Peptides against a protein of PDB entry 4HTP. Designs and how they scored, part 126

Target 1, 231 residues: chain A of PDB entry 4HTP
Amino acid sequence: SQTVASHVPFADLCSTLERIQKSKGRAEKIRHFREFLDSWRKFHDALHKNHKDVTDSFYPAMRLILPQLERERMAYGIKETMLAKLYIELLNLPRDGKDALKLLNYRTPTGTHGDAGDFAMIAYFVLKPRCLQKGSLTIQQVNDLLDSIASNNSAKRKDLIKKSLLQLITQSSALEQKWLIRMIIKDLKLGVSQQTIFSVFHNDAAELHNVTTDLEKVCRQLHDPSVGLSD

## One batch from the design tools (peptide; made by RFdiffusion4, then SolubleMPNN)

Design b2_p20_5_s2 (from b2_p20_5, 11 letters changed)
Fold by OpenDDE base, seed 2:
Structure b2_p20_5_s2 (fold): chain B 231 residues (1-231), chain A 20 residues (1-20)
Amino acid sequence: as target 1 above (231 residues)
Amino acid sequence: SHMEELQKKWEEKIKEFEAK
């Protein structure tokens, strides 16, 4: 089935998130999110113009923006230490080298960037000179790989988890990996609240989520910003 | 701006689908 997520590059979401993070003011952060959302809705309308009763919604993006509200997929079982070791192996970093030590000791202030405690930022700087400048994954593909990771974690299939992680890593830019890490760890550090994201998405979104705790249902039922819960 | 570029890119994609 055709979905918006199957056509939207993951890079486009990441660039939007990067802008939101870099924006200082709440209004500017909201603007960037709104612009992405509006583009998504327009794309949905165009893609599904001749189709009735589609289940497609903003959910594939929303679950990456609000990963702490994820209920469909189980836990990834991935921590920063696992990712550090994986990157050291994959990038063939010297174990006693500067970059390997940065990844392993991410909580300790090392260097001039002041990114202590933010593993994703540390990883970004290590990856930037070593990975593709542009990723090739769609939002759908990212979600599929994350689903695979969660499923294989539940099944204790460590080898298959590694396989999916490698696919994510090798097909993503440093910037995309920064955000992917934050999605996996479930801390995007956007500087906007969940309530703000919901309020921009739909006026009734926070209320519906409070009742249902179902992010997909929120995205599907409130896809049209002009149609409320009481309608 | 990068957002303007993104918006333009998406608008172009939307137009391609609307033309079908």
Scores: peptide ipSAE 0.222, ipTM 0.800, DockQ to the pose 0.943; fails the geometry check
Fold by OpenDDE base, seed 5:
Structure b2_p20_5_s2 (fold): chain B 231 residues (1-231), chain A 20 residues (1-20)
Amino acid sequence: as target 1 above (231 residues)
Amino acid sequence: SHMEELQKKWEEKIKEFEAK
């Protein structure tokens, strides 16, 4: 079945997240999220115009925006140190070189950019001159690869985890990888609360999530902003 | 703005689906 996520580039989500992060005010952050969400809903309506009973929802995007609330997908088993080693290998970085050391020692405040402790930002600057300018992955494809990583982690299949990570990395821009890393480590640093995200999505979203702890159910049942829980 | 560009891109895609 066709989904909105299968048509939306991952790059478009990442550019939206980048704008949210760079915005100083809460109102501006909310505006960027709302604009993305509204576009998603409009696309859903157009895509499913002749199909009233669809299970498609904002869930594929929401689970990437609120990765700490993920309950369907098991743990990735991926830490910053693993990613650092992978990037050093993939990019053929000299192990004693400046960029390799930045990735491995990401917690050390050696950089002028104040990015100490933010592995994703450090990775971004290392990747920017070395990666594609534009990625090719859809949101659906990103989720499929992340599902593969989680499944293979549960199965202790390290080689298959590496394979899926390589697919993500080789088909993503530096900016997309920055956000992908943050999704994997479950810290987006958007500067907007979970409550705010839910409030913008639907007035009843926070309540339904508090009861069910099921993000997919929240996205599916409250897909229409005009239809409440009591309806 | 980049958001305006994104919105235009999505609107164009929506129109393509509505025309089918």
Scores: peptide ipSAE 0.250, ipTM 0.820, DockQ to the pose 0.805; fails the geometry check
Fold by OpenDDE base, seed 4:
Structure b2_p20_5_s2 (fold): chain B 231 residues (1-231), chain A 20 residues (1-20)
Amino acid sequence: as target 1 above (231 residues)
Amino acid sequence: SHMEELQKKWEEKIKEFEAK
């Protein structure tokens, strides 16, 4: 079945997240999220115009925006050190070179950007001159690859984990990779609370999530912002 | 703005699906 996520570029989510992060005020952060969400709902309505009983929802995006609430996908088993080593290998960075050392020692301030402790930002600057300018992945494809990583981690298939990571990396821009890293590490640094995200999504979202702890159920049952839990 | 570009892009996609 067709899903909104299969048509939405991952780059569009990343650009939205980037805007949210860069916005100083809560109102601006909310606006950027709302604009993305509204566009998603409109796309859903258009895509499913002739289909009444669809399971499609905002869930594919929501689980990337709130990765700490992921319950369907098992743990990735990926840490910053693993990603650093992978990037050094993939980009053929000299091991004693500045960029390799930045990735490995991401917690130590090495530059003027103040990015100490933020591996994703360190990676971004290393990747920017070296990777694709435009990614090709949809949100669905990103989730499929992340599912593969989690499944293979559970199965202890390290080679297949690496394969899926390489697919993500080679088909993503530096900006997209920055956000992918943050999604994997489960720290987006958006500067907006989970409660705010839920409140913008639906007035009853926080309550339903508190009861069910099921993000997909929240997204599906509360897909329509005008239909509440009591309806 | 980037948001305007995104909005336009999505609106175009929506129109493509509405035309089907």
Scores: peptide ipSAE 0.251, ipTM 0.814, DockQ to the pose 0.958; fails the geometry check
Fold by OpenDDE base, seed 1:
Structure b2_p20_5_s2 (fold): chain B 231 residues (1-231), chain A 20 residues (1-20)
Amino acid sequence: as target 1 above (231 residues)
Amino acid sequence: SHMEELQKKWEEKIKEFEAK
């Protein structure tokens, strides 16, 4: 069955997240998220106009926006140090070179941008002159690859983890990789709380999540913002 | 704005699905 996630470019989510991060005020951050969500819901209605019983929901996007709440997908087993080594290898960076050292020593305040401790931002600047300008992955494809990584981590198949990571990286822009890294590390730094995201999604979302701890159920049951838990 | 461009892009996609 077709899903909204199979049609939405991952780049579109990343550009929205970038705007949310760059916005100073809570209201502006909320506006950008709401605009993306409303567009998603409209797309859902159009895609499924002739189908009454669909399981499709905002879940594929929500689990990337709130990666800390992921319960379906097991741990990736990926840390910043692993990603640093992967990028050094992939980009053929000299180990003693400036860019390799930035990636490996990402916690050290080296540089003018004040990005110390933010591996994703450091990676972004290293990747920007070296990567595609536009990625080709959909949200569904990103989730499929992340599922593969988690499954292979559980199976202790390091070679297959690397393969899936390479597929993600080689098909993504520097900006998309910045956000992908943050999703994997589970720290988006959006400047909005989980509660705010839930409140914008649906008035009852926080309550339902507190009871079920199931992000997919929250997204499916509260897909319509006008239909509450008591309805 | 980029958001306006994104909205326009999505609206166009929505219209394509509504026409089917």
Scores: peptide ipSAE 0.195, ipTM 0.794, DockQ to the pose 0.954; fails the geometry check

Design b2_p20_5_s3 (from b2_p20_5, 10 letters changed)
Fold by OpenDDE base, seed 3:
Structure b2_p20_5_s3 (fold): chain B 231 residues (1-231), chain A 20 residues (1-20)
Amino acid sequence: as target 1 above (231 residues)
Amino acid sequence: SEMEELRARWEKKIAEELAK
């Protein structure tokens, strides 16, 4: 069956996340998230107008926005060092060159941007002049590739992990890769709390998550903001 | 603006589905 996630470009989620991150106040951050969520729900209703009781929900997006709460997908087995090495190889960066060293030594301040310790930001600036300007992946495709990575990590198939990573990288802009990295590392640095995200999604979301620890159940059961847990 | 373009894409998608 078709899902909302299969129709939403990953770029649109990333643009939303970028706006949230750049916003200074909580209210503005909330506004950007709410706008994306409302659009998603409206599209859901349109997409499924002839089908009731679908299992489709905001879960595909929510699990990328709150990756630290992911429980369905196993560990990726990917760290910053692995990504650095992959990018150096893929981009054919000289190992002793400035950009390679930036990626490998991302914890050490080397520039004026103050991005020390934020691997995703360092990667962004390295990637910006070297990658696609516009990505082609949907949210569903991103999740499928991430599922593949996790599954292959469990199976110790490093070659297939690399293959899926390459698909993600080669079909993503620098901005999309910035956020993808943060999703994989499970630190988005949005400047808005988990509680706030849940509160905007549904008034009962935090409570249901605290009990079930199941993000998909939260998204599915509380898909309608007007229907509470007690209803 | 980028925000307006994003909103327009959503509205277009919604309209297309409603027209089916």
Scores: peptide ipSAE 0.501, ipTM 0.923, DockQ to the pose 0.960
Fold by OpenDDE base, seed 5:
Structure b2_p20_5_s3 (fold): chain B 231 residues (1-231), chain A 20 residues (1-20)
Amino acid sequence: as target 1 above (231 residues)
Amino acid sequence: SEMEELRARWEKKIAEELAK
């Protein structure tokens, strides 16, 4: 069955997240998230106009926005050091070069940017002059690749993990990779709380999540913002 | 703007599905 996630470019989610991060006020951050969510819901209604009983929901996006709450997908087994080494190899960076050292020593302030400790930002600046300008992946494809990574990590298939990572990297812009890294590391640094995200999604979302701890169930049961838990 | 382009993409996708 077709899903909204299979039609939404990953780049569009990343652009929204970038706007949220850059916004200073809570109200502005909320506005950007709400706009994306409303667009998603409108498209869902259009896509499924002839099918009232579907399991499709905001879950594919929500699990990327709140990766700390992911329970369906197992651990990736990926750390910053692994990504650093992969990028050095993929980009053929000199091992003793400035960019390779930045990736490996991302915790040490080396530049004018106050991005020390944020591997994703360090990677972004290294990738920006070297990567394609526009990615080609949908949200569904990103989730499929992340599922593959988690599954292969559980199976101890390092070669297949690398393969999926290469697909993600080679089909993503520098900006998309910045956010992808943050999703994998499970730290988006949006400057907005989990409670705020839930409150914008649905008035009963935080309560339902507190009881069920099931993000997919929250997204499915509370898909319609006008229908509450007591309804 | 990038925001306007994003909105336009959503509107186009919605319109395409409604036209089916």
Scores: peptide ipSAE 0.497, ipTM 0.923, DockQ to the pose 0.956
Fold by OpenDDE base, seed 2:
Structure b2_p20_5_s3 (fold): chain B 231 residues (1-231), chain A 20 residues (1-20)
Amino acid sequence: as target 1 above (231 residues)
Amino acid sequence: SEMEELRARWEKKIAEELAK
């Protein structure tokens, strides 16, 4: 079946997240999220204009925006150290070189950017001159690869985990990888609360999530912002 | 701007689907 997520570039989500993060005020952050959400809903309506009984929803994007609420897929089993080693290998970085040391010692402030402790930002600057300018993945494809990683982690298939990670990395820009890392680590640092995200999505979203703890149900049942939980 | 480009991409996609 057709899904919105299969048509939306992951880059577009990342661009939106980047703008949210860089925005100074809550109002601007909300505006950027709302614009993305509204566009998604409009496209959904267009895509499914002849099929009103679809299960497609904002869930594929929402689970990436609120990765700490993920319940469908199991743990990735990926830490910053693993990613650091992977990048050193993939980029063929000298182990004693500046960039390799930045990745391995990401907790120690070594640079002028003040990004100590933020592995994703450190990775971004290392990747920026070395990777694609534009990625090619859709939101659906990103979720599929993340599903694969989680499944293979559960099955203790480290080689297959690496394979899926490499697919993600090689098809993503530096900016996309920054956000992908944050999604995997489950800390986006957007500067807006979970409650704010839910409130913008739907007035009843926080309540429904508190009861069900099911992000997919929240996105599906409250897909239409004009239809309440009691309706 | 980048945001304008993003909006334009959405608008184009929506228009394409509505035209089908």
Scores: peptide ipSAE 0.472, ipTM 0.917, DockQ to the pose 0.960
Fold by OpenDDE base, seed 4:
Structure b2_p20_5_s3 (fold): chain B 231 residues (1-231), chain A 20 residues (1-20)
Amino acid sequence: as target 1 above (231 residues)
Amino acid sequence: SEMEELRARWEKKIAEELAK
């Protein structure tokens, strides 16, 4: 079935997240999220104008924005050290070079950016001069690849995990990879609480999630902001 | 199509906002 996520570039989500992160105030952060959500809903209505009974929802994006609430996808089994080693290999970085050491020792500041402990930011600066300027993946494709990683982790197929990671990396910009890393590690550092995200999405979202713990169900049942849980 | 036009407008809006 056709989904909104299959039409939305992953870059658009990443750009939105970047703007949210850089915003200083709560109100500005909320505005950026709301604008993305509203655009998504409008596009949904256009895409499904002749099909009112669809299961398509904001879930593909929401599960990337709130990755700690993921329940459908199994654990990735990926840590910063694994990603560091992968990048060193993929980018053919000298193992004793500055950039390789920055990735491996990401907890210790070695540069001027003050990004100690934030692997994604350190990776971003290493990747920026080396990666594509524009990615080619949709949100749907990113989720498909992440599903593959989780499934293969469960099955202990390390070679296939690497294959899917390489597909993600080689088709993503440095900025997209920054956010992809944060999604995998499950720490977006947006500066907005889970409750705020839910409240912006729908007034009843937090309550429904507390009862069901099912993010897809929350997104599907509360797709329309004007239709409440009690309706 | 209407969907393509809407998508293009959405993408443009995001790009413009990021450029601020």
Scores: peptide ipSAE 0.330, ipTM 0.800, DockQ to the pose 0.064; fails the geometry check

Design b2_p20_5_s4 (from b2_p20_5, 10 letters changed)
Fold by OpenDDE base, seed 4:
Structure b2_p20_5_s4 (fold): chain B 231 residues (1-231), chain A 20 residues (1-20)
Amino acid sequence: as target 1 above (231 residues)
Amino acid sequence: SEMEALRARWEALIAEFEAK
């Protein structure tokens, strides 16, 4: 079935997240998120204008924005060390070189950037001069690949995990990979609370999530901001 | 700007499906 996520570039989500992160005030952070959400809802209405009771919702994006609330997808089994080794291999970085050491020792400051402890930022600067300037993945494709990673982790198929990871990173810009890493590690560092995200999405979102702990249900049932839980 | 470009892309996508 057709979904909004199948049409929205992952780059657009990443750009939104980047804007949110760079914004200083809560109001500006909210504005960027709201603009993305409103665009999504508008596109949804256009895409499904002749279809009632569709299952499509903001869920594909929401689960990437609030990855710590993911319950459908199993654990990835991926840590920073694994990603570091993968990048060293993929980029053919000298093992004793500066960039390889930055990735492996990401918690130790090695430069003028205050990025110590943030693997995604360290990776970004390593990737920036080496990878695609523009990614090609949609939000749905990203989720499909992440689903594959989780499924294969559960099945202990490390080779297939690597395959899916390679597909993700070879089709992503440095900025997109920065955010992919944060999604996988489940720490986006947006500077805005979960409560704020829910509040912007729908007035009843936090309550429904507290009861169901089901992010998809929250997104589907509260897709329309004007329709509440009591309706 | 990047924001304007994003909006334009989405508006174009929306318009495409509204016309169907």
Scores: peptide ipSAE 0.083, ipTM 0.706, DockQ to the pose 0.947
Fold by OpenDDE base, seed 5:
Structure b2_p20_5_s4 (fold): chain B 231 residues (1-231), chain A 20 residues (1-20)
Amino acid sequence: as target 1 above (231 residues)
Amino acid sequence: SEMEALRARWEALIAEFEAK
């Protein structure tokens, strides 16, 4: 069956996340998230207009926004050091060069940006002059590739993990890769709490998640903001 | 703006499916 995630560019989610991160106040952060969510719900209604019983929901996006709550996908087995080495190889960076060293020593950057300990930001600045301007992946495609990585990690197929990572990297802009890295590492640094995200999504979302710990179930059962748990 | 462009893209996508 068709999903909203199969039509929404990953770039659009990343742009929204970037706006949220850069916003100073809670109200502004909420506004950006709400706008994305409302657009998603409207598209869902249009896409599934003639179908009453669908399993499609906000889950494909929510699991990327709250990656620390992921329970369906197994561990990626990917750390910053692995990504650093991959980028050095892919970008053909001199091993003793400034950019390679920035990636490898991301915890103590000597650069001018002051992004100490944030590998994704360091990677972004290395990638920005070297990557394509516009990515081509949908949210569903990103999730499919991440599923592949997790599955192959479980199967100890390092070659296939690398292949999927390369697909993600080569089809993504620098900004998209910044957020993809944060999703993999499970730290988005949005400056808004999990509780706030749930509250904006649905009034009963936090409660249902506390009981079930099932993010997909939360997104599916509470897809309609006007229909509560007691209804 | 980027925000306006995003909204326009989504509105176009929604309109496409509403017309079906």
Scores: peptide ipSAE 0.087, ipTM 0.713, DockQ to the pose 0.949
Fold by OpenDDE base, seed 1:
Structure b2_p20_5_s4 (fold): chain B 231 residues (1-231), chain A 20 residues (1-20)
Amino acid sequence: as target 1 above (231 residues)
Amino acid sequence: SEMEALRARWEALIAEFEAK
């Protein structure tokens, strides 16, 4: 079946997240999220105008925006050290080189950017001169690959995990990889609370999530901002 | 700007399906 996520580039979500992160004020952060959400809902209506009772919702995006609330997908089994080693290998970085050491020792400040402890930012600067300018993945494809990683982690198939990671990396820009890393590690550093994200999505979203702990149900049942839980 | 480009892409996507 057709989904909004199968049409929306992952790059567009990452661009939105980047804008949210760079915005200083709460109001501006909310504006960027709202604009993305409104566009999603409008596209949903257009895509499904001739179909009733579709299960498609904002869930594919929401689970990437609030990765800490993921319950459908099991643990990835991926840490910063694994990603560091993977990038060193993939980019053929000298092991004793500056960039390899930055990735491995990401907790120690080595430069003027003040990005110590933020692996995704360290990776971004290493990747920026070495990766694609524009990625090719949709949100659906990213979720499919992440599903594969989680499934193979459960099955203890490290080789297949690496395969899916390489597919993500080779089809993503440096900026997209920055956010992908943060999604996998489950720390987006947006500067806006979970409560704020829910409140912008729907007035009843926080309440429904508190009861069900099911992000998909929240997105599906509260897809229409004008229809509440009691309606 | 990048924001303008994003808006334009989404508008184009929406228009494509509204025309069907």
Scores: peptide ipSAE 0.091, ipTM 0.720, DockQ to the pose 0.951
Fold by OpenDDE base, seed 3:
Structure b2_p20_5_s4 (fold): chain B 231 residues (1-231), chain A 20 residues (1-20)
Amino acid sequence: as target 1 above (231 residues)
Amino acid sequence: SEMEALRARWEALIAEFEAK
């Protein structure tokens, strides 16, 4: 079945997240998220105009925006150190070189940008001159690859994990990879609370999530902002 | 602007499906 996520570029989500992060005020952050959400809902309505009772929802995007609430996927088994080693290998970085050391020692304040401790930002600067300028993945494809990683981690299939990671990396821009890393590590650093995200999505979203702890259910049941839990 | 370009892309996508 066709989904909104199968049509929305992952780059568009990343651009939205980047704007949210760069915005200083809560109101501006909310505006950027709301604009993305509204566009998603409008596209949903157009895509499913002749189909009633679809299961498609904002869930594919929401689970990437609030990755700490993910319950469907098992653990990725991926840490910053693993990603650092992967990038060093993939980019053929000299092990004793500046960029390799930055990735491995991401927690130490060695940079002028004050990005110490933020692996995703360090990776971004290393990747920017070395990777594609534009990615090709949709949100659905990203989720499929992340599902594969989680499943293969559970099955202890390291080679298949690497394969999926390579596909993510080789088809993503530096900016997209920055956000992908943050999604995997489950820390987006948006500067906006989970409560705010839920509140913008739907007035009853936080309550329903507190009861069900099911992000997909929240997105599906509260897809229409005008239809509440009591309706 | 990048935002305008994004909006235009989404509007075009929506229009494509509304015409179907």
Scores: peptide ipSAE 0.100, ipTM 0.718, DockQ to the pose 0.960

